# Peptides against a protein of PDB entry 5EFW, part 59

Target 1, 141 residues: chain A of PDB entry 5EFW
Amino acid sequence: TTLERIEKNFVITDPRLPDNPIIFASDSFLQLTEYSREEILGRNARFLQGPETDRATVRKIRDAIDNQTEVTVQLINYTKSGKKFWNLFHLQPMRDQKGDVQYFIGVQLDGTEHVRDAAEREGVMLIKKTAENIDEAAKEL

## One batch from the design tools (peptide; made by RFdiffusion4, then SolubleMPNN)

Design b1_p17_5_s2 (from b1_p17_5 with H1A F3S T5E D7E)
Fold by OpenDDE base, seed 4:
Structure b1_p17_5_s2 (fold): chain B 141 residues (1-141), chain A 17 residues (1-17)
Amino acid sequence: as target 1 above (141 residues)
Amino acid sequence: ASSAELEKATIDESLFE
């Protein structure tokens, strides 16, 4: 599918289902996080959090979901084997023709270090552009 | 399989609330 052709780290979640589970994960996302697709689908993405994940940053994500708006943050996530990585993360709602939220798109920029200034701005532009591409490709879902 | 390349992953809801 067109969605499968997007070679970026991303997931799609369904806020209309209990606990807003992941309903799609890119191959790159699976490789990054070290999980199989079967281990990911149907679960809330909170399993990526760990001891050094900033709770205040996670609250910003929750607020965006509750308010049905977009958010861009940077936080610590963990792979299945327990390796830490910095996640420059963008979340935005996918709306239907009536304007109702159907899904959320989550995009992750790959990297082992926290990014700042020009590097962060460049990363934000990239993940936001990726989210728009996913929005267009996922209309058939 | 385990990946040597560390990238950035997504988080949805808080585990710490």
Scores: peptide ipSAE 0.035, ipTM 0.609, DockQ to the pose 0.074; fails the geometry check
Fold by OpenDDE base, seed 3:
Structure b1_p17_5_s2 (fold): chain B 141 residues (1-141), chain A 17 residues (1-17)
Amino acid sequence: as target 1 above (141 residues)
Amino acid sequence: ASSAELEKATIDESLFE
């Protein structure tokens, strides 16, 4: 499918199911996080969080979900093996033809450092564009 | 649709990614 051909780190979640579980994970996302698809599907994405993940930043993500809005943040995430990485993360709702939220799209840009200024702006533009591409490709879900 | 809606009993703590 067109969705499966997008070679970026992303997940799609279903807020209409209990605890907003992941229903799709890209191959790149699995490689980044070191999980198998079986370990990921059906779970809330909170497993990426750990000791140094900023709770205030996580609350921003939760607020965006609750308010059905988009958000872009940087936070510490962890791989299955416990390796830390900086996640420039963008979340946005996917809406149907009536305007109702049916899914959320989460895009991850990984790095070893917190990015600022021009580098951050470039990363944000990239992950937002990626999210739009996913939105278009996922219309058949 | 390339993905199916699934639920697992095993989930982690806190909020989101």
Scores: peptide ipSAE 0.033, ipTM 0.603, DockQ to the pose 0.138; fails the geometry check
Fold by OpenDDE base, seed 5:
Structure b1_p17_5_s2 (fold): chain B 141 residues (1-141), chain A 17 residues (1-17)
Amino acid sequence: as target 1 above (141 residues)
Amino acid sequence: ASSAELEKATIDESLFE
């Protein structure tokens, strides 16, 4: 499918289901996080958070979900093996023909080590663009 | 600061409150 051809780190969640679970995860996402698809699907993506994940940043994500808006942040996430990594994360709602939110798209840059200044801005633009591509492709869901 | 090694999607809180 068109969605499957997007070779980026991303997930799609369904806020209409209990606890807004992940309903789709890219292969790259699985590789990054070290989880299998079976381990991820049906779960809320909060399992990526850990001790050093900034609570205030997480609250920004929560607020965006509650308000059905987009947000872009950087936060510490953890792989299955417990390895920490910085996540340049972009979240945005996917709306249906009536304008109602049906999904959320979560995107991150693939393999960026440090994102600061111009590099950060470029990364943000990339993940936002990716989110738009996913939005278009996911209309088939 | 603005150090990012690997990027991946994270959703919601609840692990801290």
Scores: peptide ipSAE 0.034, ipTM 0.608, DockQ to the pose 0.089; fails the geometry check
Fold by OpenDDE base, seed 1:
Structure b1_p17_5_s2 (fold): chain B 141 residues (1-141), chain A 17 residues (1-17)
Amino acid sequence: as target 1 above (141 residues)
Amino acid sequence: ASSAELEKATIDESLFE
């Protein structure tokens, strides 16, 4: 689909289904994580976490989901082959015209290093803008 | 790994929490 071919790393999840599974993943996301679309759809995104993923950071993500708010964090994730990467991650709810949460949008900026200061600020602006673009494009879901 | 591979983030709790 057109949404799948957006040249950014992102997923869309459905919090109204059990365990908030991924219902959409971009081509870039699949390439980054080394998974096929079949391996991703229907699963909770927690499979990207591993031994060095900070639990406190993950709790921030969970709190945002529970409270239906946005959050931006940076955490260690793992590819299918077990390679570590730093994930500058932004999550936000996608709401309908009545204001009810329909989906969550997750945008990932990958890097070999933890980004700081100006580089981090630039990355945050990029992934937030991407999330807004996805929100507009995904209204037809 | 490509830059795209490093951008993927987990969005929920796991056994590593």
Scores: peptide ipSAE 0.035, ipTM 0.617, DockQ to the pose 0.105; fails the geometry check

Design b1_p17_5_s3 (from b1_p17_5, 5 letters changed)
Fold by OpenDDE base, seed 4:
Structure b1_p17_5_s3 (fold): chain B 141 residues (1-141), chain A 17 residues (1-17)
Amino acid sequence: as target 1 above (141 residues)
Amino acid sequence: PFSAELEKATIDESLFE
């Protein structure tokens, strides 16, 4: 789809379905994570977590979902082949015209290093802007 | 590109339960 072709790493999940599964994944996301679209659609994004993924950080994500708020964190994720990468991750709800949450948008900025200071700020700005762009593009969902 | 991978790992805590 056009949405899937957006040249950014992102997924869209459906919190109205059990376990908040991924319903859309960009081509870039698939390339980053080394999964096929078939492998990830319908699944919760937790498969990216692994041994060195900080549980407290994951809890922040869960809390944001439960509270229907946005969150930005940086955590270790793993590709299908087991390759670790630092994921600067931004999650935000996609709301309808009534303000009700329809979906969540997750944007990932991948890197081999934990980013800090100016680099982190730049990354955060980028992924947040990307999320807003996706929100606009995905209004037809 | 880097941020997309973080979403999947961040959304589900079940792997650590």
Scores: peptide ipSAE 0.030, ipTM 0.637, DockQ to the pose 0.140; fails the geometry check
Fold by OpenDDE base, seed 5:
Structure b1_p17_5_s3 (fold): chain B 141 residues (1-141), chain A 17 residues (1-17)
Amino acid sequence: as target 1 above (141 residues)
Amino acid sequence: PFSAELEKATIDESLFE
């Protein structure tokens, strides 16, 4: 789809389904994580976590989902082959016309290492803007 | 030791919690 071809790393999840599974993943996300679309869809995104993923950071993500709010964090994720990478991750709810949460949008910035200071701030601005763009593009889901 | 790419999403509870 047009949505899948957006040149950004993102997924869309459905919190109304059991375990909040991924229902959409961009081509870029698949490339980054080394998974096929079949391997991704229907699964909770927790499969990207591993031994060095900070549990406290994951809890922040869980809290945001439970509270239906947005969150921005950096955490270690793993590709299918076991390769570690730093994920500057932004999550926000996608709401319907009545204001009810319909989906969650998860966005990752294209980058290399853990970022701090100005680089982090710039990255955060970018992924937040990306999330807004995806929200608009995903209205037809 | 090797860590690079910025990824899209790690949503919900850890596999190790």
Scores: peptide ipSAE 0.028, ipTM 0.606, DockQ to the pose 0.099; fails the geometry check
Fold by OpenDDE base, seed 2:
Structure b1_p17_5_s3 (fold): chain B 141 residues (1-141), chain A 17 residues (1-17)
Amino acid sequence: as target 1 above (141 residues)
Amino acid sequence: PFSAELEKATIDESLFE
């Protein structure tokens, strides 16, 4: 599918199901996080967080979901093996023709360091563009 | 019904509760 051809780190979640589970994960996302698809689908994405994940940043994500808005943050995530990485993360709702939220799109840009300034701006531009591409492709869901 | 605190790749329930 067009969605499957997007070679970026992303997931799609369904807020209309209990606990807003992941219903789609890109191959790149699975590779990044070191999980299999079977281990990911149907679960909430909270398993990526760990001891050094900033709680205030997580709250920003929660607020965005609750308010059905987009958000862009950087936070520490963990792979299955416990490896830490910085995640430049963008979340946005996917709406139907009536404007109702159907899904959420989460795009991850991984790195070994917290990015700032020009590097951050470039990363944000990339993940936002990716999210829009996913939104268009996901119309086939 | 969804947990807004634990989206896709960054939210752990233990971190917001």
Scores: peptide ipSAE 0.027, ipTM 0.629, DockQ to the pose 0.174; fails the geometry check
Fold by OpenDDE base, seed 1:
Structure b1_p17_5_s3 (fold): chain B 141 residues (1-141), chain A 17 residues (1-17)
Amino acid sequence: as target 1 above (141 residues)
Amino acid sequence: PFSAELEKATIDESLFE
């Protein structure tokens, strides 16, 4: 669909379904993670975690979902083949006209290392802007 | 084994807790 063809790394999840599964994933996301669309749709995104993924950082993500708030973190994720990568990740709720949460939008910036300082700030700005664009696009699609 | 790309973080905690 048009949504999957957006040239950004993102997923959309449905917190109204059991275990908040992924319901949309961009082509770029699939290429990075080495999964097919069929392998990830309907699953919780936790399959990207691995041995070096920081538990406290994951808890921040869980807390944001539970509280229906946004969060921005950086954590280690793994591809299907087991390759590690640093994920600068932003998550925010997508709300309907009444203000109720319909979905969560997860946006990630790809990189080969942990980013800090100015580079991190720039990346955060980019992924937050991307999330807003996806939010608007999802409403129109 | 380090990916040239950084994309998606996990949404929920399941592997550790």
Scores: peptide ipSAE 0.029, ipTM 0.614, DockQ to the pose 0.112; fails the geometry check

Design b1_p17_5_s4 (from b1_p17_5 with H1S F3S T5V D7E)
Fold by OpenDDE base, seed 2:
Structure b1_p17_5_s4 (fold): chain B 141 residues (1-141), chain A 17 residues (1-17)
Amino acid sequence: as target 1 above (141 residues)
Amino acid sequence: SSSAVLEKATIDESLFE
């Protein structure tokens, strides 16, 4: 499918189901996080958080979900093996023609370091553009 | 590989519980 051809790190979640579980994960996302598809489908993405994940940043994500808005943040996430990585993360709702939220799209840009300035701006632009591509492709779900 | 690809964080605030 068009969605499967997007070679970026992303997930799609379903806020209409209990605990907003992941219903789709890209191959790149699985490679990044070191999880199998079976291990993450049906679960909330919170399993990527760990000791050094900033709680205030996570709250921003939660607020965006609750308010059905988009948000872009950087936070520490962990792979299955426990390796830390900086996640430049963008989340936005996917809405139907009536304007109702169907899904959330989460796009991740991984890095070994926290990015700033021009590098951050470039990354944000990339993940936002990716999210738009996913939004279009996900209409086929 | 996970060593070269470092993206994505969590979507929910499980750190509070």
Scores: peptide ipSAE 0.032, ipTM 0.626, DockQ to the pose 0.114; fails the geometry check
Fold by OpenDDE base, seed 5:
Structure b1_p17_5_s4 (fold): chain B 141 residues (1-141), chain A 17 residues (1-17)
Amino acid sequence: as target 1 above (141 residues)
Amino acid sequence: SSSAVLEKATIDESLFE
């Protein structure tokens, strides 16, 4: 499908289901996080967080979901094996024709460092663009 | 210290709140 052809790190979640579980994960995302698709689908993405994940940053994500808005942050996440990585993360709602939120799209680049300044801006532009591509492709869901 | 830096495409709540 068009969605499966997007070679970026991303997930799609369904806020209409209990605990807003992941309903789609890209192959790249699975590789990054070291989880199988079976281990990911049906779960809330919070399992990527850990001891050094900034609580205030997580709250920004939660607030965006609650308010059905987009947000872009950098936060520490953990792979299945426990390796820490900096996640330049963008989240935005996907709405139907009536304007109701159907899904949330979470996007990451393909391995960005904790970036600042121009590099961060470039990364943000890329993940936002990716999110728009996913939004268009996911209309087939 | 230096940590691995990777991007992610996921969402949602805190495990420690």
Scores: peptide ipSAE 0.033, ipTM 0.610, DockQ to the pose 0.084; fails the geometry check
Fold by OpenDDE base, seed 3:
Structure b1_p17_5_s4 (fold): chain B 141 residues (1-141), chain A 17 residues (1-17)
Amino acid sequence: as target 1 above (141 residues)
Amino acid sequence: SSSAVLEKATIDESLFE
């Protein structure tokens, strides 16, 4: 499908299901996080968090979900093996033709360090654009 | 800018499952 052809790190979650589980994960995302697809599907994305993940940043994500808005943050996430990485993360709702939220799209840009200034702006533009592409491709869901 | 892999971070306030 068109969605499967997007070669970026992303997941799609379903807020209409209990605990807003991941219903789709890109191949790149699986490679980055070191999980298999079966280990991820049906679970809330919280398993990526760990000891050094900033709780205040996570709260921003939670607020965005609750308010059905988009958010862009940087936070520390962990791979299955426990490796830390900086995640420039963008989340936005995917709405139907009536304006109701159907899914959430999460796009990640990984890095070994926190990104700032121009580099951050570039990364943000990239992940936001990717999210829009996913939104278009996911209309068939 | 530095290359990075697009991914989705944890989207819940809970740090752990």
Scores: peptide ipSAE 0.034, ipTM 0.621, DockQ to the pose 0.129; fails the geometry check
Fold by OpenDDE base, seed 4:
Structure b1_p17_5_s4 (fold): chain B 141 residues (1-141), chain A 17 residues (1-17)
Amino acid sequence: as target 1 above (141 residues)
Amino acid sequence: SSSAVLEKATIDESLFE
């Protein structure tokens, strides 16, 4: 599918299901996080969080989901093996033709360091653009 | 370049409580 051809780190979640589980994960995402698809599908993406993940940042994500809005943040995430990485994360709702939220799109730009200034701006543009591409591709879901 | 991951996630603050 077109969605499967997007070579970026992303997941699609279903807020209409209990706990807003991941229903789609890109191959790149699996590689980044070191999880198998079987380990991820059906789970809430919170498994990426860990001890050094900022609670306030996570709350921003939660608020965005609750309010059905988009958000862009940077937070510490963890791979299956426990490796930390900075996740420049963008989340946005995917709406149907009626305007109702069907899914959430989450895009991750991984890095070893917290990005700032121009690098951050560039990353934000990239992940937002990616999210839009995913939105278009995922309309077939 | 770094890869991009699309995530739809709910923040679980319980991990830090």
Scores: peptide ipSAE 0.030, ipTM 0.625, DockQ to the pose 0.135; fails the geometry check

Design b1_p17_6_s1 (from b1_p17_6 with E2R E7K N9R E13K)
Fold by OpenDDE base, seed 2:
Structure b1_p17_6_s1 (fold): chain B 141 residues (1-141), chain A 17 residues (1-17)
Amino acid sequence: as target 1 above (141 residues)
Amino acid sequence: AREYFEKAREKVKELEE
């Protein structure tokens, strides 16, 4: 599908299911996080968090979900093997034609470094554009 | 779209059981 051909790190979650589980994960996301598709589908994405993940940043993500808004943050995440990486993360709701939230799109920057200034702005622009592409592709399914 | 995603999830769940 068009969605499956998007070569970026992203997941789609379903807030209408218990605990807002991941219902789709890109191949790139699986590679980044070192998990198999079987290991992550049906789970809340919080399994990427660990000891050094900033709780205040996590709360910002949770607030965005609760308020059905978009948010962009950087936070420490962990791969399956326990490797830490900085995740420049963008989340936004996917709405139907009536404006009701159906899913959330989560996009992670390809790079795993903590980025600042111009590099951060460029990364944010990229992941936001990616989210829009995902939204468009998903609606074609 | 929802049917697409649900089918994908169900496939995974069935493989795990």
Scores: peptide ipSAE 0.223, ipTM 0.784, DockQ to the pose 0.135
Fold by OpenDDE base, seed 4:
Structure b1_p17_6_s1 (fold): chain B 141 residues (1-141), chain A 17 residues (1-17)
Amino acid sequence: as target 1 above (141 residues)
Amino acid sequence: AREYFEKAREKVKELEE
């Protein structure tokens, strides 16, 4: 499918299911996080968090989910092997024809370092554009 | 899209059961 051809780090979650589990994960995301698809599907994405993950930033993500809004943050995440990486993360709702939220799209920048200034702005533009591409691709399925 | 993601949802539900 067009969605499956998008070579970016992303997941799609279902807020209509308990605990907003991941229902789709890109191959790139699996490679980044070092998890298999079967280990990911059905889980809330919080498994990427760890000791150094800023809780205030996590709350921003949670609030965005609860309020059905988009958010862009940068936070420490952990791979399956425990490696830390800075995740420039963008989350936005996927809405149906009536405007109701069906899913959330989560996009992770492929970099592992904290980005700032122009680099951050560039990364934000990229992941937002990616999210829009995913949204369009998903609606074409 | 609806059918595609419905299948995905079903798979997830099965994994959780």
Scores: peptide ipSAE 0.344, ipTM 0.850, DockQ to the pose 0.257
Fold by OpenDDE base, seed 5:
Structure b1_p17_6_s1 (fold): chain B 141 residues (1-141), chain A 17 residues (1-17)
Amino acid sequence: as target 1 above (141 residues)
Amino acid sequence: AREYFEKAREKVKELEE
């Protein structure tokens, strides 16, 4: 669909299902992570984590889900083949007209190195804007 | 929008069964 073809790395998850599984993934996300759509649908996105992924950072993501709030973090992720990459990750709830959380939007900005200072600020602005655009696009479907 | 994502949810629910 049009949503899958958005040239950004993102997933949509469903917190109303057990373990908040991925229910939608962009083509770009699949390319980035080297997984097929069939391999990731129905799974929690934690499969991207590995030995060098900071546990405290992961806890921040979990807390955001539990508290139904947004969060922006930077963490090590792994592709299917085991390649490490720094993921500037933004997560935010997708709410209905009543304000109730229906889904979560997760946006990933990949990089070979940890971004800092101006580069990080730019990345944060980008992924947040991306999430908003996805939210709007999704609501138009 | 609801219908679109509901279909996606149903597919995932089937996978979890």
Scores: peptide ipSAE 0.278, ipTM 0.826, DockQ to the pose 0.266
Fold by OpenDDE base, seed 3:
Structure b1_p17_6_s1 (fold): chain B 141 residues (1-141), chain A 17 residues (1-17)
Amino acid sequence: as target 1 above (141 residues)
Amino acid sequence: AREYFEKAREKVKELEE
């Protein structure tokens, strides 16, 4: 679909389904993570986590979902082949006209290192803007 | 848009069953 072809790393999840599964994944996300679409759809995104993923950071993501808020963090993720990458990750809810949460948008900016200072600020601005663009694109479908 | 995503939801739900 047009949404899946957006050249950014993102997923859309459905918190109204059991375990908040991925219902959409961009082609770029599939390329980044080395999974097929069939392997990803219907799964919780936690399959990207591994031994070195910081549990406190994961808890921040969990809290944001539970509280229906946005969050931006950096965490170690793993590709299907086991390759580690630093994921500058932004999550935000997609709301309907009444303000009720229907979905979440998760945007990933991959890197070989934990970005800091100006680089981090730039990345944060980018992935937040990306999430807003996806939200707008979704409304046009 | 709502209908678009609802179709995706149904596909996922079917996979889980």
Scores: peptide ipSAE 0.265, ipTM 0.819, DockQ to the pose 0.233

Design b1_p17_6_s4 (from b1_p17_6 with E2K E10K E13K)
Fold by OpenDDE base, seed 5:
Structure b1_p17_6_s4 (fold): chain B 141 residues (1-141), chain A 17 residues (1-17)
Amino acid sequence: as target 1 above (141 residues)
Amino acid sequence: AKEYFEEANKKVKELEE
């Protein structure tokens, strides 16, 4: 689909379904994580987590979903083949005209390197802007 | 947009069944 072809790493999830499954995944996301779309759709994104993924950071993500707020974190994720990568991750709710949460947008930074300082700030700005662009694009469909 | 997401949700539900 047009949304799935957006050249950024992102997913859209549906918190109204059991376990907040992924309902959209970009081509770039699939390439990054080494999964097929069939392997992704209908699943909670926690399959990206592994032994070195920080539990406290994961809890921040879970809390943001439960509280219907946005969050930006950096955490270790794993590809299908088991390769570790640093994921600068931004999550925010997609709201309807009434302000009610319908979906969540999750954006992953293009790179796999751990980022700090200026690079991290730039990455955060990028993924937040990307999330807003996806939000607008999804509403235009 | 609503129709697009509704179709996606149907597919997701089918995959989960």
Scores: peptide ipSAE 0.027, ipTM 0.595, DockQ to the pose 0.194
Fold by OpenDDE base, seed 3:
Structure b1_p17_6_s4 (fold): chain B 141 residues (1-141), chain A 17 residues (1-17)
Amino acid sequence: as target 1 above (141 residues)
Amino acid sequence: AKEYFEEANKKVKELEE
């Protein structure tokens, strides 16, 4: 679909389904993670985590989902082949007109390295703006 | 949008079968 072909790394998840599974993944996300769409859809995104993924950071993500809030973190993720990469990750709820959470949007910065200082600030601004753009695009479908 | 994502969820369920 047009949504899947947006040239950004992102997923959309459905918290109303058991274990908040991925229901949409961009082509770029598939390329980044080395998974096929069939391998990802219907699964919780935790399959990207591995031995060096910081558990405290994962808890921040979980808390944001439970509290229906946004969060921005950096964490180690793993591709299908086991390659590590630093993921500057932003997650935010997609709400309906009544304000109820319908989905979550997860955006991953392009690149595989840990970013700091000005580079991190720029990356955060970019992925937040990307999430807003995806939210608007999705609502127009 | 709701209908669009509901169709997506249907496809997800089909993949799980």
Scores: peptide ipSAE 0.125, ipTM 0.713, DockQ to the pose 0.200
Fold by OpenDDE base, seed 4:
Structure b1_p17_6_s4 (fold): chain B 141 residues (1-141), chain A 17 residues (1-17)
Amino acid sequence: as target 1 above (141 residues)
Amino acid sequence: AKEYFEEANKKVKELEE
């Protein structure tokens, strides 16, 4: 689909289903993580975590889901082959006309290196803007 | 949009969880 082909790393999850599974993944996300769409859909994104993934950061993501709020963090993730990469990640809820949360949008920065200072601020701005664009595009589908 | 996205997921938790 057009949404699937957006050249940004992102997923859409459904918190109304058991374990908030991924219901949509962009082509770029699949390429980054080295998984097929079949291997991703229907699963919780925790499969990207590994030995060096900071548990406190993971808890921040969990809290955001539970509280239905947005969060921006940077954490170690792993590809299917076990390759480590730094993921500047932004998550935010997608709400319906009534204001109720329907889905979550997760956006990952293109780069695989840890970013700081100006580079981090710039990356955060980019992924947040991307999330807003995805939100608008998804609502029009 | 709902029907479009519902075709993908039934499993949950952790990152983007």
Scores: peptide ipSAE 0.038, ipTM 0.637, DockQ to the pose 0.158; fails the geometry check
Fold by OpenDDE base, seed 2:
Structure b1_p17_6_s4 (fold): chain B 141 residues (1-141), chain A 17 residues (1-17)
Amino acid sequence: as target 1 above (141 residues)
Amino acid sequence: AKEYFEEANKKVKELEE
């Protein structure tokens, strides 16, 4: 499908299910995080967090979910093997025609380093565009 | 869409096993 052809790091979660679990993960996301699809489907994405993950940033993500808004942050995440990486992360709700939230789209920048200034702006633009592409692709399903 | 996601992932899981 068009959704499956999006070669970016992303997940789709279902806030209507207990603990907002991941219901879809791109191949790139699995490669980035070193998890199998079986290991992550049905789980909350918090397993990516670790000792150096900024809790205030995590709270921003949680607040965005609770308030059904979008957010863009950078935070330390960990692969299955314990490797740290900087995740430029964008989250936004996927809404139906009535405007009600159905899912959340989470996009992670390809890079694993902290980005700033022009590079950050470029990355933000990219992941936001990716999120929109995912939203459009999902609505075609 | 949820059914699609679940079905798609199920198929992938089956291939990975």
Scores: peptide ipSAE 0.202, ipTM 0.756, DockQ to the pose 0.098

